Peptides against a protein of PDB entry 8OXM. Designs and how they scored, part 145

Target 1, 371 residues: chain A of PDB entry 8OXM
Amino acid sequence: FKAEFRLAGGVNLPKIIDCVGSDGKERRQLVKGRDDLRQDAVMQQVFQMCNTLLQRNTETRKRKLTICTYKVVPLSQRSGVLEWCTGTVPIGEFLVNNEDGAHKRYRPNDFSAFQCQKKMMEVQKKSFEEKYEVFMDVCQNFQPVFRYFCMEKFLDPAIWFEKRLAYTRSVATSSIVGYILGLGDRHVQNILINEQSAELVHIDLGVAFEQGKILPTPETVPFRLTRDIVDGMGITGVEGVFRRCCEKTMEVMRNSQETLLTIVEVLLYDPLFDWTMNPLKALYLQQRPEDETELHPTLNADDQECKRNLSDIDQSFNKVAERVLMRLQEKLKGVEEGTVLSVGGQVNLLIQQAIDPKNLSRLFPGWKAWV

## One batch from the design tools (peptide; made by RFdiffusion4, then SolubleMPNN)

Design b2_p17_3_s2 (from b2_p17_3, 11 letters changed)
Fold by OpenDDE base, seed 1:
Structure b2_p17_3_s2 (fold): chain B 371 residues (1-371), chain A 17 residues (1-17)
Amino acid sequence: as target 1 above (371 residues)
Amino acid sequence: MDEELGIQMELDVLKAK
């Protein structure tokens, strides 16, 4: 290991370290402290399995449908090493960086990212109607620019087209796999884009199995398909390539039901895998920028051994795990709102739910559903 | 042929030249 480290931004101040491998190659690694990387490691294993299923199917293999994975090595309950995704940038950094973000560069007369966030935070406690009206005003004055990512990175027209196709396929695959696993909406800093492949890398997988629905502001979308995400696909948007890649991914997932259920069941009952939402995690995920100052961890939560009988905790956990498995089975059967849908019908419903401005306006403002 | 697969095959042929 080199003696020098860099801080990655964010509340947990992860350390970027350079290490020399036994092969003499330098590799960047992200050391997270105060974070449980076991969930990320487990989700990467599930993604690798999904990739194996997608590679076995001729239609998805021909389309090169994959979910990007990274190496995770959990070291403790509060520390681990991540493979640094070299040559990736957070989509949020590209889009809404305060200095040089694409929105500021291409749309200098639009609302700033800060103005958009402020407007949506002011209505956070208001009615759904007021949230929708302000969200529509924000959307009108904050137009999508993510099309410029591929235009900036890929100057050759044939390469540009291929990379836009790779992006669209990556969004489709990650959206459907993410829906099946219940990843929900994804913060713009937790979606990386590879500057060479245009593929997405989903990081910080701390919300899975629809646990985003039990947040103080519940998720209302099956996956992130915001206006900028769609703009990156080009003129066809969600139609054509994206829809077909979603359908082909969903076909493989539904046809692999037994394998997916068996693996997820093993993971849900693994005593080393805490996937459940807790109040501290919920607060952390939906923190206001202003609240960062007052959370001195008065870790003087006395060990009030809430002797909640081990039996009542286990029964509550088992009931949540069973509910997650039942909902996963429903998804894999195409059961939505008590109706059995075809693959095309299910994918269509999910796309419509994900792009609905009524659903997007109800999301937590910190997740920036207008980006 | 799916139009997407047709385009990908055309791109793969252009790269092989």
Scores: peptide ipSAE 0.034, ipTM 0.670, DockQ to the pose 0.012
Fold by OpenDDE base, seed 4:
Structure b2_p17_3_s2 (fold): chain B 371 residues (1-371), chain A 17 residues (1-17)
Amino acid sequence: as target 1 above (371 residues)
Amino acid sequence: MDEELGIQMELDVLKAK
């Protein structure tokens, strides 16, 4: 390891370290502390399995449909080493960086990212109607700019077109796989884009199996398909390539039902894999930026042994695991809201749910649904 | 032929040159 480290952006300030391998190659590593990388490692394994299924199908293989993966090495329950996604940038950093964000560069007369966040935080405890009205005002005064990512990075028109296609395919694959696994909405800092491939890398997979629906502010979308995410696809938006790639991905997932259920069942009942939402994790995920200053948890681990009988914890866990498996089976059968849908019908419903401004306006303001 | 598959085939032919 080199003696120097860099901080990656974001709340947890992960350390970027350079490591010289036994092969003499330098490799960047991301060291996360205070985070359980076991969930990330498990989700990467599931993504590799999904990629194997997608490569076996001729239609998804021809389209090069893959979910991007990275190497995760958990070192402890609260630390690990990630393969640094070299040549990636968080979408949130590109779009809404305070100094040089694409919104500020291309739309200098729009609301600032801070003004948008402030407006949405002011209505966080208000009615759904008030949230919707303010969200529409924010959206009107904060127009999407993510189309400029590919235009800045790819100057050749043929390369630009290819990379926009790769981006659209990556969004489609990650959206459908993410929906099946119940990843929900993703914070804009937890979606990286590769500056060379235009493919997405989803990081910090701490919410899975629809556990986002039990957050203090429940998730209302099946995946992140916000206006900037759509703007990166170009003029066709969610139509054409994106929709077809979603349908082809969903076909492979539905046709692989037994394999997916078996693997997810093994993971859900693994006693070493805590995927359940706990109150502390929920608080952390939806913490206000302003509240970072006062919550020094003096975790006086006063072991208030809430001696919840081990039996009652196990029974409650098993009931949640069974419910997750049942919901996964429903998704893989195309059961939505008690109705069996075709692949096209299911994909259409999911797209409509993900782009609905009423659903987006109800999301936690910290996750910036207007971006 | 699905228009997307046509585009991908054209891109793959352009890369093979």
Scores: peptide ipSAE 0.036, ipTM 0.714, DockQ to the pose 0.012
Fold by OpenDDE base, seed 5:
Structure b2_p17_3_s2 (fold): chain B 371 residues (1-371), chain A 17 residues (1-17)
Amino acid sequence: as target 1 above (371 residues)
Amino acid sequence: MDEELGIQMELDVLKAK
């Protein structure tokens, strides 16, 4: 290990360390502290299984549809080593970095990322109507720029086109797989882009099985398909390549129902896999920047009164696990709002839900739905 | 053939040269 480290952005201030392997190769590693990397490790195994299913199908294999995975080595309940995705950047760092973000460079007369955040924070406790109006004002004065990522990184037109295609396929695959698994907390720092492949890497997989819907500000979209995400696809947006790759991914997932249910069932009942949303985790995920100072939760273990019988906790857990499995089975059957949809109908509904400005305006301001 | 797959095949042929 080198003696020097860099801080990665984010609340937990993960340390980027350089390690020389026994092969003499230098490898960057991310050391996360204060995070349970077991959830990430488990979700990476599920993604590897989804990739195996996608590689078995001829239509998804021809399209090179994969969800990007990284190696996770849990060291403790609160620490581990991630394979740092060398040559990746958070989409938030590229788009909305305060000094040299793409929005500031390409749209200097638009609202700053800070002004957008402030406007949405001011209406956070307001009506859905007031949130929608302010969100539309923010969106009008903060135009998408993510098309410039591929234009900056890939100067050759043929390479540029190929990388834009790889990006669009990566968004489609990760969106559908993420929806099936109920992956939440898809803010702009939890999605990395590979600067060489243009593929997305989803990190911080601790909000799964639709547990984002039980947050104090519930998640209202199935996946991140915001204006910048769509702008990166180019002129066709969500039509053509993206829609078709979503449909082909959904077809493979639906045709693999038994395999996916069996794997998720084993994981939901694994006593080492804490996938349930707890109140402290919910507060932590939706903390205001102003509240960062004081809440070191001294887990004073002395709240004796929540000796609700272990039996009632276990019964409540089992009922949550059963509901998660039932909802997963519904998704894999194409059951949405009590109606059975075709693959095309289900994918269309999910796209419409993800791009709806009414749904986007209701998200927690830290999710940055205008980006 | 899906236009996307046609374009990908052309790109894969161009890389093999």
Scores: peptide ipSAE 0.038, ipTM 0.718, DockQ to the pose 0.012
Fold by OpenDDE base, seed 2:
Structure b2_p17_3_s2 (fold): chain B 371 residues (1-371), chain A 17 residues (1-17)
Amino acid sequence: as target 1 above (371 residues)
Amino acid sequence: MDEELGIQMELDVLKAK
């Protein structure tokens, strides 16, 4: 390790450290402090297993369908080392993070990212109807620009086309696997794009097994398929490559039901794997930008041992785990809202749910559903 | 042939040149 470190910014002030390997190569690493990386490590193992299933199937292998994985080394309950995804950028940084964001560059007359966020925060406590109306106004005055990512990074037309295809396949694979695992908190800073491969890297895997649905503002979409995500696919949008890759991924997941259930069952009952949503975590995930000043939530895991009898905690945990397994089994059978769907029918329903402005308008404003 | 697989074959041919 080098003696010098850089700060990555953000609330937890993660340290970027450079490590020289035994091969003499420098590798950048992110050291997160005050964050439990065990959940990320477990979810990376599940993604690696999904990649193994996808690589065994001829149709998904021919399409190169994979989820990008990174190495996680948890050091303690509150610290770990992430392999920093060198050559990745958060999609939010490219799109909306500063005055040099793609929205400002390509759509200078649209609403600023700040204006959009402000409008949605003003209606956060309003009716679903008022949220929908303001969301539609924001969307009308904030048009997608993510198509320009591949155009800026890949000047050769053949390379550009290949990278757009790789992007579309990566979105499809991660969307379906993310849905099966109930992956939440897919805001624009938790999705990185590789500047060389155009593949997505999902980070901060702390909301899984549909625990996003029990947040103070429930998650209403199965995955992130917002207008910029779709714009990155090019003219065909969700039709064609994306839909077919979703269907082929869903086919492999459904045909692997017994394997996926067995794996998730082992993980849900692992006493080292805290996947349950707690009130402090829920507050942290849905904090207002204005509240950043005072709440250093020292996530002291220790203080909320309310001495509920160990038996009542265990029974309540087991009931939640059983419900998660039951819902996973339903998804893998194609059971949606009490109806058994074909792979195409299930994928179509998920796409419609993910792109529905009514669902998107109900999300927490920090999720930035207009991006 | 699935249009996507056709596209991948064309890309693989372009890389081999």
Scores: peptide ipSAE 0.038, ipTM 0.730, DockQ to the pose 0.012

Design b2_p17_3_s3 (from b2_p17_3, 10 letters changed)
Fold by OpenDDE base, seed 2:
Structure b2_p17_3_s3 (fold): chain B 371 residues (1-371), chain A 17 residues (1-17)
Amino acid sequence: as target 1 above (371 residues)
Amino acid sequence: MDDELGIEMERAILEAK
């Protein structure tokens, strides 16, 4: 390791460190403090297993359907080392993070990212109807620009086309696998894009098994398929390569039901794997930008030993785990809202749910559903 | 058709490099 470190910014001030390998190659690493990386490590193992299933199937292998994985080394309950995804950028940084964001550059007369966020925060406690109306006004005055990512990074037309396909396949694979695993908190900073491959890297895997539905503002979409995500696919949008890659991914997941259930069962009952949502984590995930000043929630895991009888905690945990397994089994059978769907029917329902402005308008404003 | 075309075009683009 080099003696010098850089700060990545943000609330937890993660340290970027450079490590020289035994091969003489320098590798950047992110050291997160005050964060439990065990959940990320477990979810990366599940993604690697999904990649193995996808690579065994001829149709998904031909399409190169994979989820990008990174190495996670938990050091303690509050610290770990992440392989820094070198050559990746958060989609939010490219789109909306500063005055040089793609929205400002390509749509200078649209609402600013700040204006959009302000409008949605003003209606956060309002009716679903008022949220929908303001969301539609924001969407009308904030048009998608993510198509320009591939156009800026890949000047050769043949490379540009290849990378746009790689992007579309990466979105499809991660969307379906993310849905099966109930992956939440897919805001624009938790999705990185590789500047060389155009593939997505999902980070911060701390909301899984549909625990996003029990947040103070429940998650209402199965995955992120917002207007910018769709714009990156090009003119066909969700109709074409994306839909078919979703169907082929879903087919492999459904045909692997027994394997996926067995794996998730082992993980849900692992006493080292805390996947349950706690109130402090829920508050942290849905904090207001204005509240950043005072709440250093030291997630002291220790202080919520309310001495509930160990038996009542265990029975409540087991009931939640059983419900998660039952819902996973339903998804893998194609059971949606009490109806058995075909792979195409299930994928269609998920796409419609993910792009529905009514669902998107109900999300927490920090999720930035208009991006 | 279009996925086979996309895969074939990707192969043709990769083989043309």
Scores: peptide ipSAE 0.023, ipTM 0.621, DockQ to the pose 0.013
Fold by OpenDDE base, seed 3:
Structure b2_p17_3_s3 (fold): chain B 371 residues (1-371), chain A 17 residues (1-17)
Amino acid sequence: as target 1 above (371 residues)
Amino acid sequence: MDDELGIEMERAILEAK
């Protein structure tokens, strides 16, 4: 370890440290001192297992379908070390976070990111109809620009094409695996893009097993497939490589049902793995000021002196765990809304749900569904 | 050629015309 550290900013003041490996390579690490990284560590292990399943299948291996993973070392319930994702940028930083954001540069006459947010916050407590109308107005005046990421980073046409393909494959793989695991909170700061590979890195895995559906503003989409995410795929959009890579990923997940259920069952009943949504976590997730890349502290529920009988807590937990396992089994069987779907039918339903402006307009404004 | 790469190249060639 180097003797010097930097602060990354934010309320928890995470420390960036430089480590020299036994290979002589310098590696940055993020040390968090008030966050429970156990959920991130567990979800990274599940992603590694999914990658192993994808690598065993010839179709998904040929397509290089993988979820990008990072190293997480939990040190305590409130501290750990993250591998710093060197050469990655949050998609939100590239698109909207600064005066030099791609929307400002390529669409200077569109609404600003701030104007879009303000309009959606003004209708946050309104009807779904009013939210939809304002969302459509925002979308009309805020056109996608994420195609320019690959165009700026990859000047050679053959490299540009290969990287756009790698991006599309990364979106597909992470979307389907994220859906199977019920991964939520997929706002533009929790998705990084690698500037060299064009692959996505999903961070802050603190909302899993569909716990985003029990937020004060429930999540209404299976994954992030917003207009900028689609624009990064180029003219083929969702009907090209993306759909096929989703189908091939879903085939591998469904064919691995027993393995995935066994793994998730062990994790759901691990007393050290708190995946349940609590009111304080829910409040923190949906009270964010926009610009803070603050990776959320999982507020341990320990400080509520609710002497609810341990038996009633355990019974409530077990019922939630059973429901999560049942829903995971349904997804892996292709059961959607009580109907058994083919892989193509299930993937089509998920794509339609993810791109539906009615679903997108209902999301919390901090999720930035117009981006 | 991976059939997907072929289809995607065909689409990219059609986009460039």
Scores: peptide ipSAE 0.021, ipTM 0.642, DockQ to the pose 0.013
Fold by OpenDDE base, seed 1:
Structure b2_p17_3_s3 (fold): chain B 371 residues (1-371), chain A 17 residues (1-17)
Amino acid sequence: as target 1 above (371 residues)
Amino acid sequence: MDDELGIEMERAILEAK
């Protein structure tokens, strides 16, 4: 290991370290502290399995449908090493960086990312109607720019076209796999884009199995398909390549039901895998930037109330696990709102739910549904 | 754009390299 480290931004201040492998190659690694990387490691294993299923199917293999994975080595309940995704940038950094973000560069007369966030935070406790109206005003004055990612990175028209297809396929695959696993909406800093492949890498997989629905502000979308995500696909948006890649991914997932259920069942009952949402994690995921100062963990919550009978905790856990498995089985059967849908019908419903400005306006403002 | 057309164009781009 080199003696020098860099801080990656964010609350947990992860350390970027450079190490020399036994092969003499330098590798950048991210060391997270105060974070449980076991969930990330487990989700990467599930993604690798999904990739194996997608590679076995001729249609998804021809389309190169894959979910990008990274290496995770959990070291403890509060520390681990991540493979640094070299040559990736958070989509949020590209889009809404305060200095040089694409919105500021291409749309200098639009609302700033801060103005958008402020407007949506002011209505956070208001009615759904007021949230929708302000969200529509924000959207009108904050136009998508993510099309410029591929235009900036890929100057050759043939390469540009290839990479825009790779992006669209990556969004489709990750959206459907993410829906099946219940990843929900994804913060713009937790979606990386590869600057060479245009493929997405989803990081910080701390919300899975629809646990985003039990957040203080529940998720209302099956996956992130915001206006900038769609703009990156080009003129066809969600139609054509994206829709068909979603359908082909969903076909493979539905046809692999037994395999997916068996693997997820093993993971849900693994005593080393805490996938459940706890109140502290829920608060952390929906913190205001201003509230960072006062959460001194007064860890002095007396050990006394944790004597809820081990039996009642286990029964509550098992009931949540069973509910997750039942909902996963429903998804894999195409059961939505008590109706059995075709693959095309299910994918269409999910796309419509994900792009609905009424659903997007109800999301937590910190997740920036207008980006 | 249709995905099959996208696959065909991707192949044509790869074969032209």
Scores: peptide ipSAE 0.024, ipTM 0.636, DockQ to the pose 0.013; fails the geometry check
Fold by OpenDDE base, seed 4:
Structure b2_p17_3_s3 (fold): chain B 371 residues (1-371), chain A 17 residues (1-17)
Amino acid sequence: as target 1 above (371 residues)
Amino acid sequence: MDDELGIEMERAILEAK
């Protein structure tokens, strides 16, 4: 390891370190402290399996449909080393950075990202109707700009076009795989884009198996398909390439039902893998930026061992695991809302759910559904 | 050409007109 480190931005201030391998190659690594990387590591293994399935199918292989993966090495329950995704930027940093974000650069007369967040935070506890109205006002005054990512990075028209396709394919693959695994909506800082490939890298996989639906503000979308995500696809938006790549990915997932169920079953019952949403994690994921100052958990909450009988916790866990497996089986059968759908019907429903401004307006404002 | 690349090139050509 080199003696120097850099801070990656963000609340947890992860350390970027350079490591010289035994092969003499320098490798950048991200050291996270105070974070359990076991879930990330497990999800990366599942993504690698999904990629193997996608590479076996001719239609998905032709399209190069893959979910981007990174190496994760958990070191402890609170620390690990990740492969640094070199040449990636968080989409949120590109879009809504306070100084030089694409929204400010291309739409200087629109609402600021702060104004949008403030407006949506003011209505967070209001009716769904009030949330929808304010969300529509925000959307009118905060127009998508993510098309400019590819235009800035790829000046050659042929390269630009190829990279826009790579982006669209990456969004499609990650959306469907993410839906199957129940990743839900993704915070804009937890989606990286590769500045060379235009492919997405999903990081911080702390919400899986639809655990986002049990958050204090439940998730209402199957995956992130916000206006900026769609704008990056170009004029066709969700139609054409995106839809077809979703369908082809879903076909492979549904045809691999037994394999996916077996893998997820092993993971759900692994006593070393805590995928369940706990109240503290739920609070942390939906904490207000203003409340960061006061919730120093005085870890002097006595171990009141709520001796919830180990039996009652275990029975509750098993019932949740069974429900997750049942829902996964339904998804892989195309069962949505008690109806069996074709691949095209299921993908269409998921796209409509993900782009519905009524669903988007109900999301936690901290996740910026207007971006 | 991958049929999808062809279709998208045709669309891009149509969008550029």
Scores: peptide ipSAE 0.024, ipTM 0.662, DockQ to the pose 0.013

